# Ledger of designs, part 20: peptides against a protein of PDB entry 6KZJ

Target 1, 71 residues: chain A of PDB entry 6KZJ
Amino acid sequence: SPDLLSEVSEMKQDLIKMTAILTTDVSDKAGSIKVKELVKAAEEEPGEPFEIVERVKEDLEKVNEILRSGT

## One batch from the design tools (peptide; aimed at target 1 E45 P49 V53)

Design b2_p25_3_s2 (made by RFdiffusion4, then SolubleMPNN; from b2_p25_3, 11 letters changed)
Fold by OpenDDE base, seed 5:
Structure b2_p25_3_s2 (fold): chain B 71 residues (1-71), chain A 25 residues (1-25)
Amino acid sequence: as target 1 above (71 residues)
Amino acid sequence: SPDLLKEELAVVRYLLEKNIELLEK
C-alpha cells in the first residue's frame, strides 16, 4: 500500500540517520553504506513484502533487545 | 508498487543489520 511504502521509506531514512550516528567511520557518510551493497540487498532479499516485513520486525526486535540490555 | 516496496524493505533490512553490527561493537 502507499501508506506502507511511505512508512518503509521513512524508516529507511531514519535508519540512515541512525547509521550515521552509530558509525565511527567518518570517511563514509553513512557508516559503510555503499550504493552497490544497497543494490545487492534489494536483489537478494527473498519473498514477498509481507514476508520481508516480518523479517524487519525480527530485526527491530533485535535492535530493541540490544538497546535494552546492551548485549 | 510491490516491487518498489520490496526493494525498500530490502534496504531497510540491510540498514538494520548494519545498525545491529554497529550497536554490538
Scores: peptide ipSAE 0.693, ipTM 0.928, DockQ to the pose 0.834
OpenDDE base, seeds 1, 2, 3, 4: peptide ipSAE 0.692, 0.692, 0.692, 0.692; ipTM 0.928, 0.928, 0.928, 0.928

Design b2_p25_3_s3 (made by RFdiffusion4, then SolubleMPNN; from b2_p25_3, 12 letters changed)
Fold by OpenDDE base, seed 5:
Structure b2_p25_3_s3 (fold): chain B 71 residues (1-71), chain A 25 residues (1-25)
Amino acid sequence: as target 1 above (71 residues)
Amino acid sequence: SPDLLKEELAVVLYLLKKNLELLES
């Protein structure tokens, strides 16, 4: 379903954000995610990485439910 | 599409592994 692809895409986006937070590459390349902004946001809100993980877990649960139910 | 879904899921799995590696580094 379109919801399934949306859930997977949302999960991917959250993981990209996590990668930016965790990576030591602080270079803001043109046309890419502004790493310094994500890092700064994580510093100002130290709970953000955990919150992202919880969203990823929720998205994965939704994916599993969709696949299991066939909806 | 199913192929796109499979590809996106593969990327998700890759990113999960990468993030775990970053966290443990």
Scores: peptide ipSAE 0.377, ipTM 0.861, DockQ to the pose 0.161
OpenDDE base, seeds 1, 2, 3, 4: peptide ipSAE 0.375, 0.372, 0.372, 0.374; ipTM 0.858, 0.858, 0.858, 0.860

Design b2_p25_3_s4 (made by RFdiffusion4, then SolubleMPNN; from b2_p25_3, 11 letters changed)
Fold by OpenDDE base, seed 2:
Structure b2_p25_3_s4 (fold): chain B 71 residues (1-71), chain A 25 residues (1-25)
Amino acid sequence: as target 1 above (71 residues)
Amino acid sequence: SPDLLKKALAEVRYLLELNLKLLES
């Protein structure tokens, strides 16, 4: 749905911000995200959207655990 | 569009995995 696509797009933007916060790269290209890698990931991610959503949930759980426990 | 949604979700997965790597580093 358009609403879901918008929500996912917002997640993407938030995660880009998080990447900038978390990166410790101090080079001139600090915080840059490789577009070619992102495109490659999009082309190779297996399964239907609902299956990918489940994997997103799994990854978010991992993020939450690290933020909660520090490990 | 399911194709656009799949692409967006895949990009989210990529970014999540990247951020997980950064959090664990």
Scores: peptide ipSAE 0.646, ipTM 0.918, DockQ to the pose 0.870
OpenDDE base, seeds 1, 3, 4, 5: peptide ipSAE 0.639, 0.643, 0.614, 0.645; ipTM 0.917, 0.917, 0.914, 0.918

Design b2_p25_4 (made by RFdiffusion4)
Pose (drawn by RFdiffusion4):
Structure b2_p25_4 (pose): chain A 69 residues (1-26, 29-71), chain P 25 residues (1-25)
Amino acid sequence: SPDLLSEVSEMKQDLIKMTAILTTDVKAGSIKVKELVKAAEEEPGEPFEIVERVKEDLEKVNEILRSGT
Amino acid sequence: LEEALEIVREVYKKVLALEKKLSEM
């Protein structure tokens, strides 16, 4: 559905904002278009399995930011 | 924080793949 795509688009924008905060990359050469396209093509599994991995990774980042380790 | 950045960039690639797969459904 379009609502699912819009939520994922918002997540993508949130991650760009997080990248800008966390990076020391002083045209943002650390972000490679070819790597992004390849990753979009090659990430395995259906949406549910991808979402589970994304959730796990976000929980890990949250723990780093909240606890400091 | 370096580790968080690496994870955030990796999550970003997974979100692009999620967008692509949802668009194909």

Design b2_p25_4_s1 (made by RFdiffusion4, then SolubleMPNN; from b2_p25_4, 12 letters changed; failed a check: too like the target's own chain)
Amino acid sequence: MKEALELVMKILERLLALEKKLKEL

Design b2_p25_4_s2 (made by RFdiffusion4, then SolubleMPNN; from b2_p25_4, 13 letters changed; failed a check: too like the target's own chain)
Amino acid sequence: MKEALELVLKILKRLEALEEKLKKM

Design b2_p25_4_s3 (made by RFdiffusion4, then SolubleMPNN; from b2_p25_4, 11 letters changed; failed a check: a repeat of another design)
Amino acid sequence: MKEALELVMEILKRLEALEKKLKEL

Design b2_p25_4_s4 (made by RFdiffusion4, then SolubleMPNN; from b2_p25_4, 11 letters changed)
Fold by OpenDDE base, seed 3:
Structure b2_p25_4_s4 (fold): chain B 71 residues (1-71), chain A 25 residues (1-25)
Amino acid sequence: as target 1 above (71 residues)
Amino acid sequence: MEEALKLVKEILKRVEALKKKLEEL
């Protein structure tokens, strides 16, 4: 569906912005996003779209906890 | 914060996978 693809594309852009914010000057490579890794992940990620969304939600909660605690 | 960055990158990979799966439907 074009509408679902648009929503997922927006989410992707927001995550790219988050990686830029979280990248520290300690390693210029730490914030690098490799296209090859994204392509590989697209082929290897198991499960139906709904199951992938649930895993995304779980890891986003972990990110929130880290950001709130400062650790 | 390094752990948060790692998690965000993993989420980004899964989002790309989600996009690909939706394109196949």
Scores: peptide ipSAE 0.566, ipTM 0.912, DockQ to the pose 0.859
OpenDDE base, seeds 1, 2, 4, 5: peptide ipSAE 0.560, 0.565, 0.565, 0.564; ipTM 0.911, 0.912, 0.912, 0.912; seed 4 fails the geometry check

Design b2_p25_5 (made by RFdiffusion4)
Pose (drawn by RFdiffusion4):
Structure b2_p25_5 (pose): chain A 69 residues (1-26, 29-71), chain P 25 residues (1-25)
Amino acid sequence: SPDLLSEVSEMKQDLIKMTAILTTDVKAGSIKVKELVKAAEEEPGEPFEIVERVKEDLEKVNEILRSGT
Amino acid sequence: EALEIVRAVYKKVLALEKKLMEQYE
């Protein structure tokens, strides 16, 4: 559905913002369009499996930011 | 470490967008 896509687009924008905060990359050469396209093509599994991995990774980032380790 | 994870999540979100768009079409 379009609502699912819009939520995912918002998540993508949130991750860009997080990248800008965390990076020391002084045209943002650390972000490679070819790597992004390849990753979009090659990430395995259906959406549910991808979402589970994304959730696990976000939980891990949250723990780092909240606990400091 | 957080930045590496965030970039990795970003690539997974792009793949999620692509799969959801295909299903939507």

Design b2_p25_5_s2 (made by RFdiffusion4, then SolubleMPNN; from b2_p25_5, 12 letters changed)
Fold by OpenDDE base, seed 4:
Structure b2_p25_5_s2 (fold): chain B 71 residues (1-71), chain A 25 residues (1-25)
Amino acid sequence: as target 1 above (71 residues)
Amino acid sequence: EALKLVMEILKRLLALEKKLTELAK
């Protein structure tokens, strides 16, 4: 689905921006994300697209909780 | 922590993008 691909692409960009906000040490290399390396690592991610979406939703909620509560 | 989770989500999105692209072939 091209619409879903566009949505995924937009989310990727948002998360890259979040890494810039959450990083305080450039040594974490989050400010210079090696996309090629992440793409390679992503090939190991198991599950069907719908399963990955559910995991993404769950972890986004976790991120939101951490940012809201500080824990 | 939040950064670790964000990085994991990003990895999963890359995986999702790849899988969707392959399914579209």
Scores: peptide ipSAE 0.633, ipTM 0.922, DockQ to the pose 0.784
OpenDDE base, seeds 1, 2, 3, 5: peptide ipSAE 0.630, 0.630, 0.629, 0.630; ipTM 0.921, 0.921, 0.921, 0.921

Design b2_p25_5_s3 (made by RFdiffusion4, then SolubleMPNN; from b2_p25_5, 11 letters changed; failed a check: too like the target's own chain)
Amino acid sequence: EALELVMEILKRLLALEKKLEELAK

Design b2_p25_5_s4 (made by RFdiffusion4, then SolubleMPNN; from b2_p25_5, 11 letters changed)
Fold by OpenDDE base, seed 4:
Structure b2_p25_5_s4 (fold): chain B 71 residues (1-71), chain A 25 residues (1-25)
Amino acid sequence: as target 1 above (71 residues)
Amino acid sequence: EALELVKKILEQVLALEKKLREEAA
């Protein structure tokens, strides 16, 4: 649905912002991640949308744990 | 680390976006 696509698009932008915050490589401009490479890798991501959502949730939880604990 | 995971999530979200777009087509 267009509403879900909009939500996913917003999440994408938030993740790009997070990447800019977390990156320590000055060669990578803030917010200018190698998106093209990620796009190509995304084409090989298996599973239905709901399966990908579950993986996203799992990995977000991992990120949260790292940021909370520092490890 | 967190950056690597965020990039992974971004990749997954890009894949999700593509699949949703394909479903809408």
Scores: peptide ipSAE 0.698, ipTM 0.932, DockQ to the pose 0.825
OpenDDE base, seeds 1, 2, 3, 5: peptide ipSAE 0.696, 0.695, 0.695, 0.698; ipTM 0.932, 0.932, 0.932, 0.932

Design b2_p25_6 (made by RFdiffusion4; failed a check: too like the target's own chain)
Pose (drawn by RFdiffusion4):
Structure b2_p25_6 (pose): chain A 69 residues (1-26, 29-71), chain P 25 residues (1-25)
Amino acid sequence: SPDLLSEVSEMKQDLIKMTAILTTDVKAGSIKVKELVKAAEEEPGEPFEIVERVKEDLEKVNEILRSGT
Amino acid sequence: AREEALEIVRRVYKKVLALEKKLEE
């Protein structure tokens, strides 16, 4: 559905913002369009499996930021 | 910890692009 896509687009923008905060990359040469396109093509599994992996990774980032380790 | 968080964020970003593509299909 379009609502699912819009939520995912908002997540993508959140991750760009997080990248800007965390990066020391001094045209943002650390972000490669070809790597992004390849990853979009090759990430395995259906949406549910990808969402589970994204959730696990976000929980890990949250633990780092909240606890400091 | 900061470098690790950035690496994870960038990895998650690539997974979100793949999620967008699969939802569009």

Design b2_p25_6_s1 (made by RFdiffusion4, then SolubleMPNN; from b2_p25_6, 12 letters changed; failed a check: too like the target's own chain)
Amino acid sequence: SRKEALELTMEILKRLEALEKKLKE

Design b2_p25_6_s2 (made by RFdiffusion4, then SolubleMPNN; from b2_p25_6, 12 letters changed; failed a check: too like the target's own chain)
Amino acid sequence: SRKEALELTLEILKRLEALEKKLKE

Design b2_p25_6_s4 (made by RFdiffusion4, then SolubleMPNN; from b2_p25_6, 9 letters changed; failed a check: too like the target's own chain)
Amino acid sequence: AKKEALELVMEIYKRLLALEKKLKE

Design b2_p25_7_s1 (made by RFdiffusion4, then SolubleMPNN; its pose is not in this set)
Fold by OpenDDE base, seed 4:
Structure b2_p25_7_s1 (fold): chain B 71 residues (1-71), chain A 25 residues (1-25)
Amino acid sequence: as target 1 above (71 residues)
Amino acid sequence: SAREEALKLVMEILKRLLALEKKLK
């Protein structure tokens, strides 16, 4: 659905921002280069889109926990 | 490090979202 696509697009953009924040290699914008490679390498994601999004949100919470606790 | 682990996870999640985005289009 267009609403879900909008949500995915927003999350994608947020993750790109996080990538820039977390990347320490600033030579030739290494983080941006890696993102470009992900775009062309992205394969099929199995499952219902809404379920995939929910799993992604759960995994993002794991990222947040690592960043908050350092573990 | 925690920062490196977080970055790896972010990149993996981003890859999944890119795949999902292709699926939705």
Scores: peptide ipSAE 0.644, ipTM 0.920, DockQ to the pose 0.646
OpenDDE base, seeds 1, 2, 3, 5: peptide ipSAE 0.643, 0.643, 0.643, 0.644; ipTM 0.920, 0.920, 0.920, 0.920

Design b2_p25_7_s2 (made by RFdiffusion4, then SolubleMPNN; its pose is not in this set)
Fold by OpenDDE base, seed 2:
Structure b2_p25_7_s2 (fold): chain B 71 residues (1-71), chain A 25 residues (1-25)
Amino acid sequence: as target 1 above (71 residues)
Amino acid sequence: SAREEALELVLKILKRLLALEKKLS
């Protein structure tokens, strides 16, 4: 569905912005992000689209909890 | 730290979104 593709694309751009915010310091985890490597790794992501969506929802909830509570 | 954990999760989500784009195309 082109509507679903557009929604996924917009969410992808939002996550890129979040990555930039979270990498403002010089910690060991704040290295350069290589999108081309993520694209290659994405080819190995298992499961049907609906299964991946559920994993995305679960991890988004975790991110929200961390950013809200700091833990 | 919490911030580092959040960053790792965001990158994981981004990878999954890229996978979704490929599977939906």
Scores: peptide ipSAE 0.639, ipTM 0.925, DockQ to the pose 0.829
OpenDDE base, seeds 1, 3, 4, 5: peptide ipSAE 0.635, 0.633, 0.638, 0.636; ipTM 0.924, 0.924, 0.925, 0.924

Design b2_p25_7_s3 (made by RFdiffusion4, then SolubleMPNN; its pose is not in this set)
Fold by OpenDDE base, seed 2:
Structure b2_p25_7_s3 (fold): chain B 71 residues (1-71), chain A 25 residues (1-25)
Amino acid sequence: as target 1 above (71 residues)
Amino acid sequence: SSREEALKLVLEILKRLEALEKKLS
């Protein structure tokens, strides 16, 4: 779905901005952030794309909770 | 710290979104 792709792209851009805010290890050069390989197999996440997006939104709420409560 | 944990989670989510972009393209 092109609409879903647009939503994912926008979420990605927003998270890049969040990363810039959260990280204290910033270089003078901004704008490019390389996401290193992680333990979870993101390429193999199960479910339809829209289901994956919903799970991502749930996980984002965890991030928001941490930032609001400090825990 | 909580801030560090939040950053790690954000990076994980970013990786998942990148994978999803590839699926949708």
Scores: peptide ipSAE 0.589, ipTM 0.914, DockQ to the pose 0.574
OpenDDE base, seeds 1, 3, 4, 5: peptide ipSAE 0.585, 0.583, 0.582, 0.586; ipTM 0.912, 0.914, 0.913, 0.914

Design b2_p25_8 (made by RFdiffusion4)
Pose (drawn by RFdiffusion4):
Structure b2_p25_8 (pose): chain A 69 residues (1-26, 29-71), chain P 25 residues (1-25)
Amino acid sequence: SPDLLSEVSEMKQDLIKMTAILTTDVKAGSIKVKELVKAAEEEPGEPFEIVERVKEDLEKVNEILRSGT
Amino acid sequence: DDPLEIVREIYKKVLALEKKLSEML
């Protein structure tokens, strides 16, 4: 559905913002368009499986930021 | 662990999710 895509688009923008905060990359050469396209093509599994991995990774980032380790 | 590296990996997973959801739509 379009609502699912819009939520995912908002997540993508949140991750760009997080990248800008965390990076020391001083045209943002650390972000490679070809790597992004390849990853979009090659990430395995259906959406549910991908979402589970994304959730696990976000939980891990949250733990780092909240606890400091 | 490096949060930036994890965030960038998540970003690539989100692009793949967008692509699969767009195809299904």

Design b2_p25_8_s2 (made by RFdiffusion4, then SolubleMPNN; from b2_p25_8, 9 letters changed)
Fold by OpenDDE base, seed 4:
Structure b2_p25_8_s2 (fold): chain B 71 residues (1-71), chain A 25 residues (1-25)
Amino acid sequence: as target 1 above (71 residues)
Amino acid sequence: MDALEIVMEILKQLLALEKKLKKEL
């Protein structure tokens, strides 16, 4: 849906900001990966949109746990 | 995986999701 597409687009920007916060060196993986390469890798992501959403939710929870606990 | 690695994976997933959603339009 267009609403979900808009939400995804906004979330991407938030994740980019998080990447900048979590990156401490330009030599980090985040600094080494180009946008075009990420786009290419994304083309191979399996599953229907709803399955990807569930994976995203799960991974966000993992990030939240790490940031909350420091581990 | 550390937080950065997971965030980057999420970003890849979102890019994939975005492309799949665009194909549904």
Scores: peptide ipSAE 0.672, ipTM 0.929, DockQ to the pose 0.836
OpenDDE base, seeds 1, 2, 3, 5: peptide ipSAE 0.670, 0.671, 0.670, 0.672; ipTM 0.929, 0.928, 0.928, 0.929

Design b2_p25_8_s3 (made by RFdiffusion4, then SolubleMPNN; from b2_p25_8, 10 letters changed)
Fold by OpenDDE base, seed 2:
Structure b2_p25_8_s3 (fold): chain B 71 residues (1-71), chain A 25 residues (1-25)
Amino acid sequence: as target 1 above (71 residues)
Amino acid sequence: MDPLKLVMEILKRLLALEKKLKEEM
């Protein structure tokens, strides 16, 4: 749906910003993002799009917990 | 756990999902 696509697009943009914040050294392996390469290498995740989004949100909470707690 | 590694993996998944959604439309 258009609404879900908009949500995914916004999350993608937020993650790109997070990547820039978390990348503090030029020696970081993930210092540059090759979008085209990532799309080609990505496997299709099973489930409906809304289910995938919910799983992504769960994993984002893990990231947030690490950043808050330092672990 | 490396938060940057997690973020990159999630970004990869979202890019794949975005492609899937655009193909559906």
Scores: peptide ipSAE 0.634, ipTM 0.920, DockQ to the pose 0.628
OpenDDE base, seeds 1, 3, 4, 5: peptide ipSAE 0.633, 0.631, 0.633, 0.633; ipTM 0.919, 0.919, 0.920, 0.920

## One batch from the design tools (peptide; aimed at target 1 I21)

Design b2_p26_1 (made by RFdiffusion4)
Pose (drawn by RFdiffusion4):
Structure b2_p26_1 (pose): chain A 69 residues (1-26, 29-71), chain P 26 residues (1-26)
Amino acid sequence: SPDLLSEVSEMKQDLIKMTAILTTDVKAGSIKVKELVKAAEEEPGEPFEIVERVKEDLEKVNEILRSGT
Amino acid sequence: TEEEREEAIKLVTESLERVERVREML
């Protein structure tokens, strides 16, 4: 559905903002368009499996930011 | 900085809330 895509688009924008905060990359040469396209093509599994991995990774980032380790 | 850390936590919380809505839709 379009609502699912819009939530994912908002998640992408949140991750760009997080990247800008965390990066020391001083045209943002650390972000490679070819790597992004390849990853979009090759990430395995259906959306549910991808979402589970994304959730796991976000929980890990949250723990780093909240606990400091 | 502490302010940047707090802002990153807000973005992560928002992303986790969105993941839960995406999971419900799926």

Design b2_p26_1_s1 (made by RFdiffusion4, then SolubleMPNN; from b2_p26_1, 12 letters changed)
Fold by OpenDDE base, seed 2:
Structure b2_p26_1_s1 (fold): chain B 71 residues (1-71), chain A 26 residues (1-26)
Amino acid sequence: as target 1 above (71 residues)
Amino acid sequence: SAADREEAIKLVDRMLERLEKIEKML
């Protein structure tokens, strides 16, 4: 769906901005995020594109909560 | 906390990977 692709593209851009915000103060010791484990989890995650988008939205809420709390 | 920030970074990276997967599916 072109509408879904547009939504995904917008979300990706927002997440890239969030990455920049989260990593700017991270000195070179940004611990090696086990990218492999995160990639593996994404690759093994079942579901149609819209279902995966819902999971992304769930994790986005977690990130927003972290950012709001400042803990 | 620093731990929360690290978790947030991991979550964002995972979300990006999911979105890239979706783009390949569409």
Scores: peptide ipSAE 0.561, ipTM 0.909, DockQ to the pose 0.089; fails the geometry check
OpenDDE base, seeds 1, 3, 4, 5: peptide ipSAE 0.558, 0.559, 0.561, 0.561; ipTM 0.908, 0.909, 0.909, 0.909; seeds 1, 3, 4, 5 fail the geometry check

Design b2_p26_1_s2 (made by RFdiffusion4, then SolubleMPNN; from b2_p26_1, 10 letters changed)
Fold by OpenDDE base, seed 5:
Structure b2_p26_1_s2 (fold): chain B 71 residues (1-71), chain A 26 residues (1-26)
Amino acid sequence: as target 1 above (71 residues)
Amino acid sequence: SEKDREEAIELVDRMLERLKRVEEML
């Protein structure tokens, strides 16, 4: 749906900004995550677009918790 | 911690790839 596409686009934009922030002061190990492996993992996840988006939201909550806690 | 930052980066990267896949499906 158009609403879901808009939500996805906004989330993607936010995540790009988060990536820039997180990678600023991180060792090379964090950047060593192979994009190819991430792409494959994403392609292997079954479900409708809205179900995948819900999984993204779940992981986003984990990221937010890490950032808030400063651990 | 540094470990938590690495986890966060991995999560963000994974989420981005998922969203790109969703965009292809929509």
Scores: peptide ipSAE 0.647, ipTM 0.923, DockQ to the pose 0.090; fails the geometry check
OpenDDE base, seeds 1, 2, 3, 4: peptide ipSAE 0.645, 0.645, 0.645, 0.646; ipTM 0.922, 0.922, 0.922, 0.923; seeds 1, 2, 3, 4 fail the geometry check

Design b2_p26_1_s3 (made by RFdiffusion4, then SolubleMPNN; from b2_p26_1, 12 letters changed)
Fold by OpenDDE base, seed 4:
Structure b2_p26_1_s3 (fold): chain B 71 residues (1-71), chain A 26 residues (1-26)
Amino acid sequence: as target 1 above (71 residues)
Amino acid sequence: SAADREEAIELVDRMLQRLEKVEEML
């Protein structure tokens, strides 16, 4: 769906901005994130594109909660 | 907390990877 693709593109842009915000005060441990594991997890995640996007939205809410709490 | 920030960073990274996969699927 072109609408879904547009939504995905917009979400990516927002997440890149969030990355910049979160990495302004990065701990040493944050630098140890294994990209390979993240890639593997994404590749192994089943579902249609829309279903994956819904999971992304779920995790986005978790991130928003962290940011709102300021913890 | 620092742990929460780490979690948030990991979540964002995973989300980006998922979205890139979605783009490949579409």
Scores: peptide ipSAE 0.592, ipTM 0.911, DockQ to the pose 0.089; fails the geometry check
OpenDDE base, seeds 1, 2, 3, 5: peptide ipSAE 0.589, 0.589, 0.590, 0.590; ipTM 0.910, 0.910, 0.910, 0.910; seeds 1, 2, 3, 5 fail the geometry check

Design b2_p26_1_s4 (made by RFdiffusion4, then SolubleMPNN; from b2_p26_1, 13 letters changed)
Fold by OpenDDE base, seed 3:
Structure b2_p26_1_s4 (fold): chain B 71 residues (1-71), chain A 26 residues (1-26)
Amino acid sequence: as target 1 above (71 residues)
Amino acid sequence: SAADREEAIKLVDRMLERLDKIEKML
C-alpha cells in the first residue's frame, strides 16, 4: 500500500542517519562486520511485508537500548 | 561498549536490507 511504502521509506532514512552516528567512533570494528551473512539472512527471511516490518521494529528497539545505555 | 556499537551496526544493516526487500514486494 502507499501508506506502507511511505513508512518504509521514512524508516530507511532514519536508519541511514543512525548508521552515521554509530560508525563515527567504531572504525576499528567496522572491518569485522560480516555484511554478506546479514544480507543473505534478510533475503531468505520469510514473511509478508507487515511481518518483516515488525521484525525491523524489534531490532530497532535493541539498537535504541544500545544507544541509550552508551555502553 | 565497542562490542555493543558493532552489534548495533549489524542490526541496522540487517534492517535496511529487510526494508529494501519490502520495497521490492510492494
Scores: peptide ipSAE 0.569, ipTM 0.910, DockQ to the pose 0.090; fails the geometry check
OpenDDE base, seeds 1, 2, 4, 5: peptide ipSAE 0.565, 0.565, 0.566, 0.569; ipTM 0.909, 0.909, 0.909, 0.910; seeds 1, 2, 4, 5 fail the geometry check

Design b2_p26_3 (made by RFdiffusion4)
Pose (drawn by RFdiffusion4):
Structure b2_p26_3 (pose): chain A 69 residues (1-26, 29-71), chain P 26 residues (1-26)
Amino acid sequence: SPDLLSEVSEMKQDLIKMTAILTTDVKAGSIKVKELVKAAEEEPGEPFEIVERVKEDLEKVNEILRSGT
Amino acid sequence: EEEELKEYLKERLEEHKEEMEEEEEE
């Protein structure tokens, strides 16, 4: 559904903002369009499986930011 | 390694806060 795509688009924008905060990359050469396109083509599994991995990774980032380790 | 990570995260949040204050002043 379009609502699912809009939520994912918002999550993408949230991740760009996190990247800007966390990066020391001084045209943002650390973000490669070809790597992004390849990853969009090759990430395995259906959306549910991808979402589970994204959730696991976000929980890990949250623990780093909240606890400091 | 844990102390270095905490220092890195603090420095990066402080720099971002300063950039947000400058953008609000503009």

Design b2_p26_3_s2 (made by RFdiffusion4, then SolubleMPNN; from b2_p26_3, 14 letters changed)
Fold by OpenDDE base, seed 5:
Structure b2_p26_3_s2 (fold): chain B 71 residues (1-71), chain A 26 residues (1-26)
Amino acid sequence: as target 1 above (71 residues)
Amino acid sequence: MDEALKKELEERLERYKKLLEELEKL
C-alpha cells in the first residue's frame, strides 16, 4: 500500500531524528552508526517494498542499540 | 541523557517495533 510505504518512510525519517538526538549526547558510541549514513541511505532509491521495510527494520535495531547503550 | 527524553524515545521506538511486526506479517 502506498499509504503504508509513506508511513514507513515517515518512520525512517523519525528514526534518523532519534539517532541524531541520541548520538549528539553519546559521541563516543558514534562508531557503530552514523547519522550521515542513515541520511544518505534514506536519500537513495527506496527499492522494492520489502527492501524498504527491511532497511527500516535495520535502522530501528540500530536506534534501539544506541538507546539501550546510551549514556 | 535526560530521563524524560529517553522514556519518550523508548515509547516511540516501541510503537515502531509494533508497526514493523504487523508489516512483516503481511
Scores: peptide ipSAE 0.416, ipTM 0.855, DockQ to the pose 0.056
OpenDDE base, seeds 1, 2, 3, 4: peptide ipSAE 0.414, 0.413, 0.415, 0.409; ipTM 0.854, 0.854, 0.854, 0.853

Design b2_p26_4 (made by RFdiffusion4)
Pose (drawn by RFdiffusion4):
Structure b2_p26_4 (pose): chain A 69 residues (1-26, 29-71), chain P 26 residues (1-26)
Amino acid sequence: SPDLLSEVSEMKQDLIKMTAILTTDVKAGSIKVKELVKAAEEEPGEPFEIVERVKEDLEKVNEILRSGT
Amino acid sequence: SEEREEALKLVKEIYKKVLALEKKLE
């Protein structure tokens, strides 16, 4: 559904913002369009499996930021 | 710091998974 896509678009924007905060990359050469396209093509599994992996990774980032380790 | 670099790495990896999720949902 369009609502699912819009939520995912918002997540993508959140991740760009997080990248800007965390990076020391001094045209943002650390972000490679060809790597992004390849990853979009090759990430395995259906949406539910991808979402589970994204959730796990976000939980890990949250633990780093909240606890400091 | 190490923790900061690890958080950035994970964010960039999540970003690629989100692009694939967008594509698969479309």

Design b2_p26_4_s1 (made by RFdiffusion4, then SolubleMPNN; from b2_p26_4, 12 letters changed; failed a check: too like the target's own chain)
Amino acid sequence: SAAQKEALELTLEILKRLEALKKKLE

Design b2_p26_4_s2 (made by RFdiffusion4, then SolubleMPNN; from b2_p26_4, 9 letters changed; failed a check: too like the target's own chain)
Amino acid sequence: SAAQKEALELVKEILKRLLALEKKLK

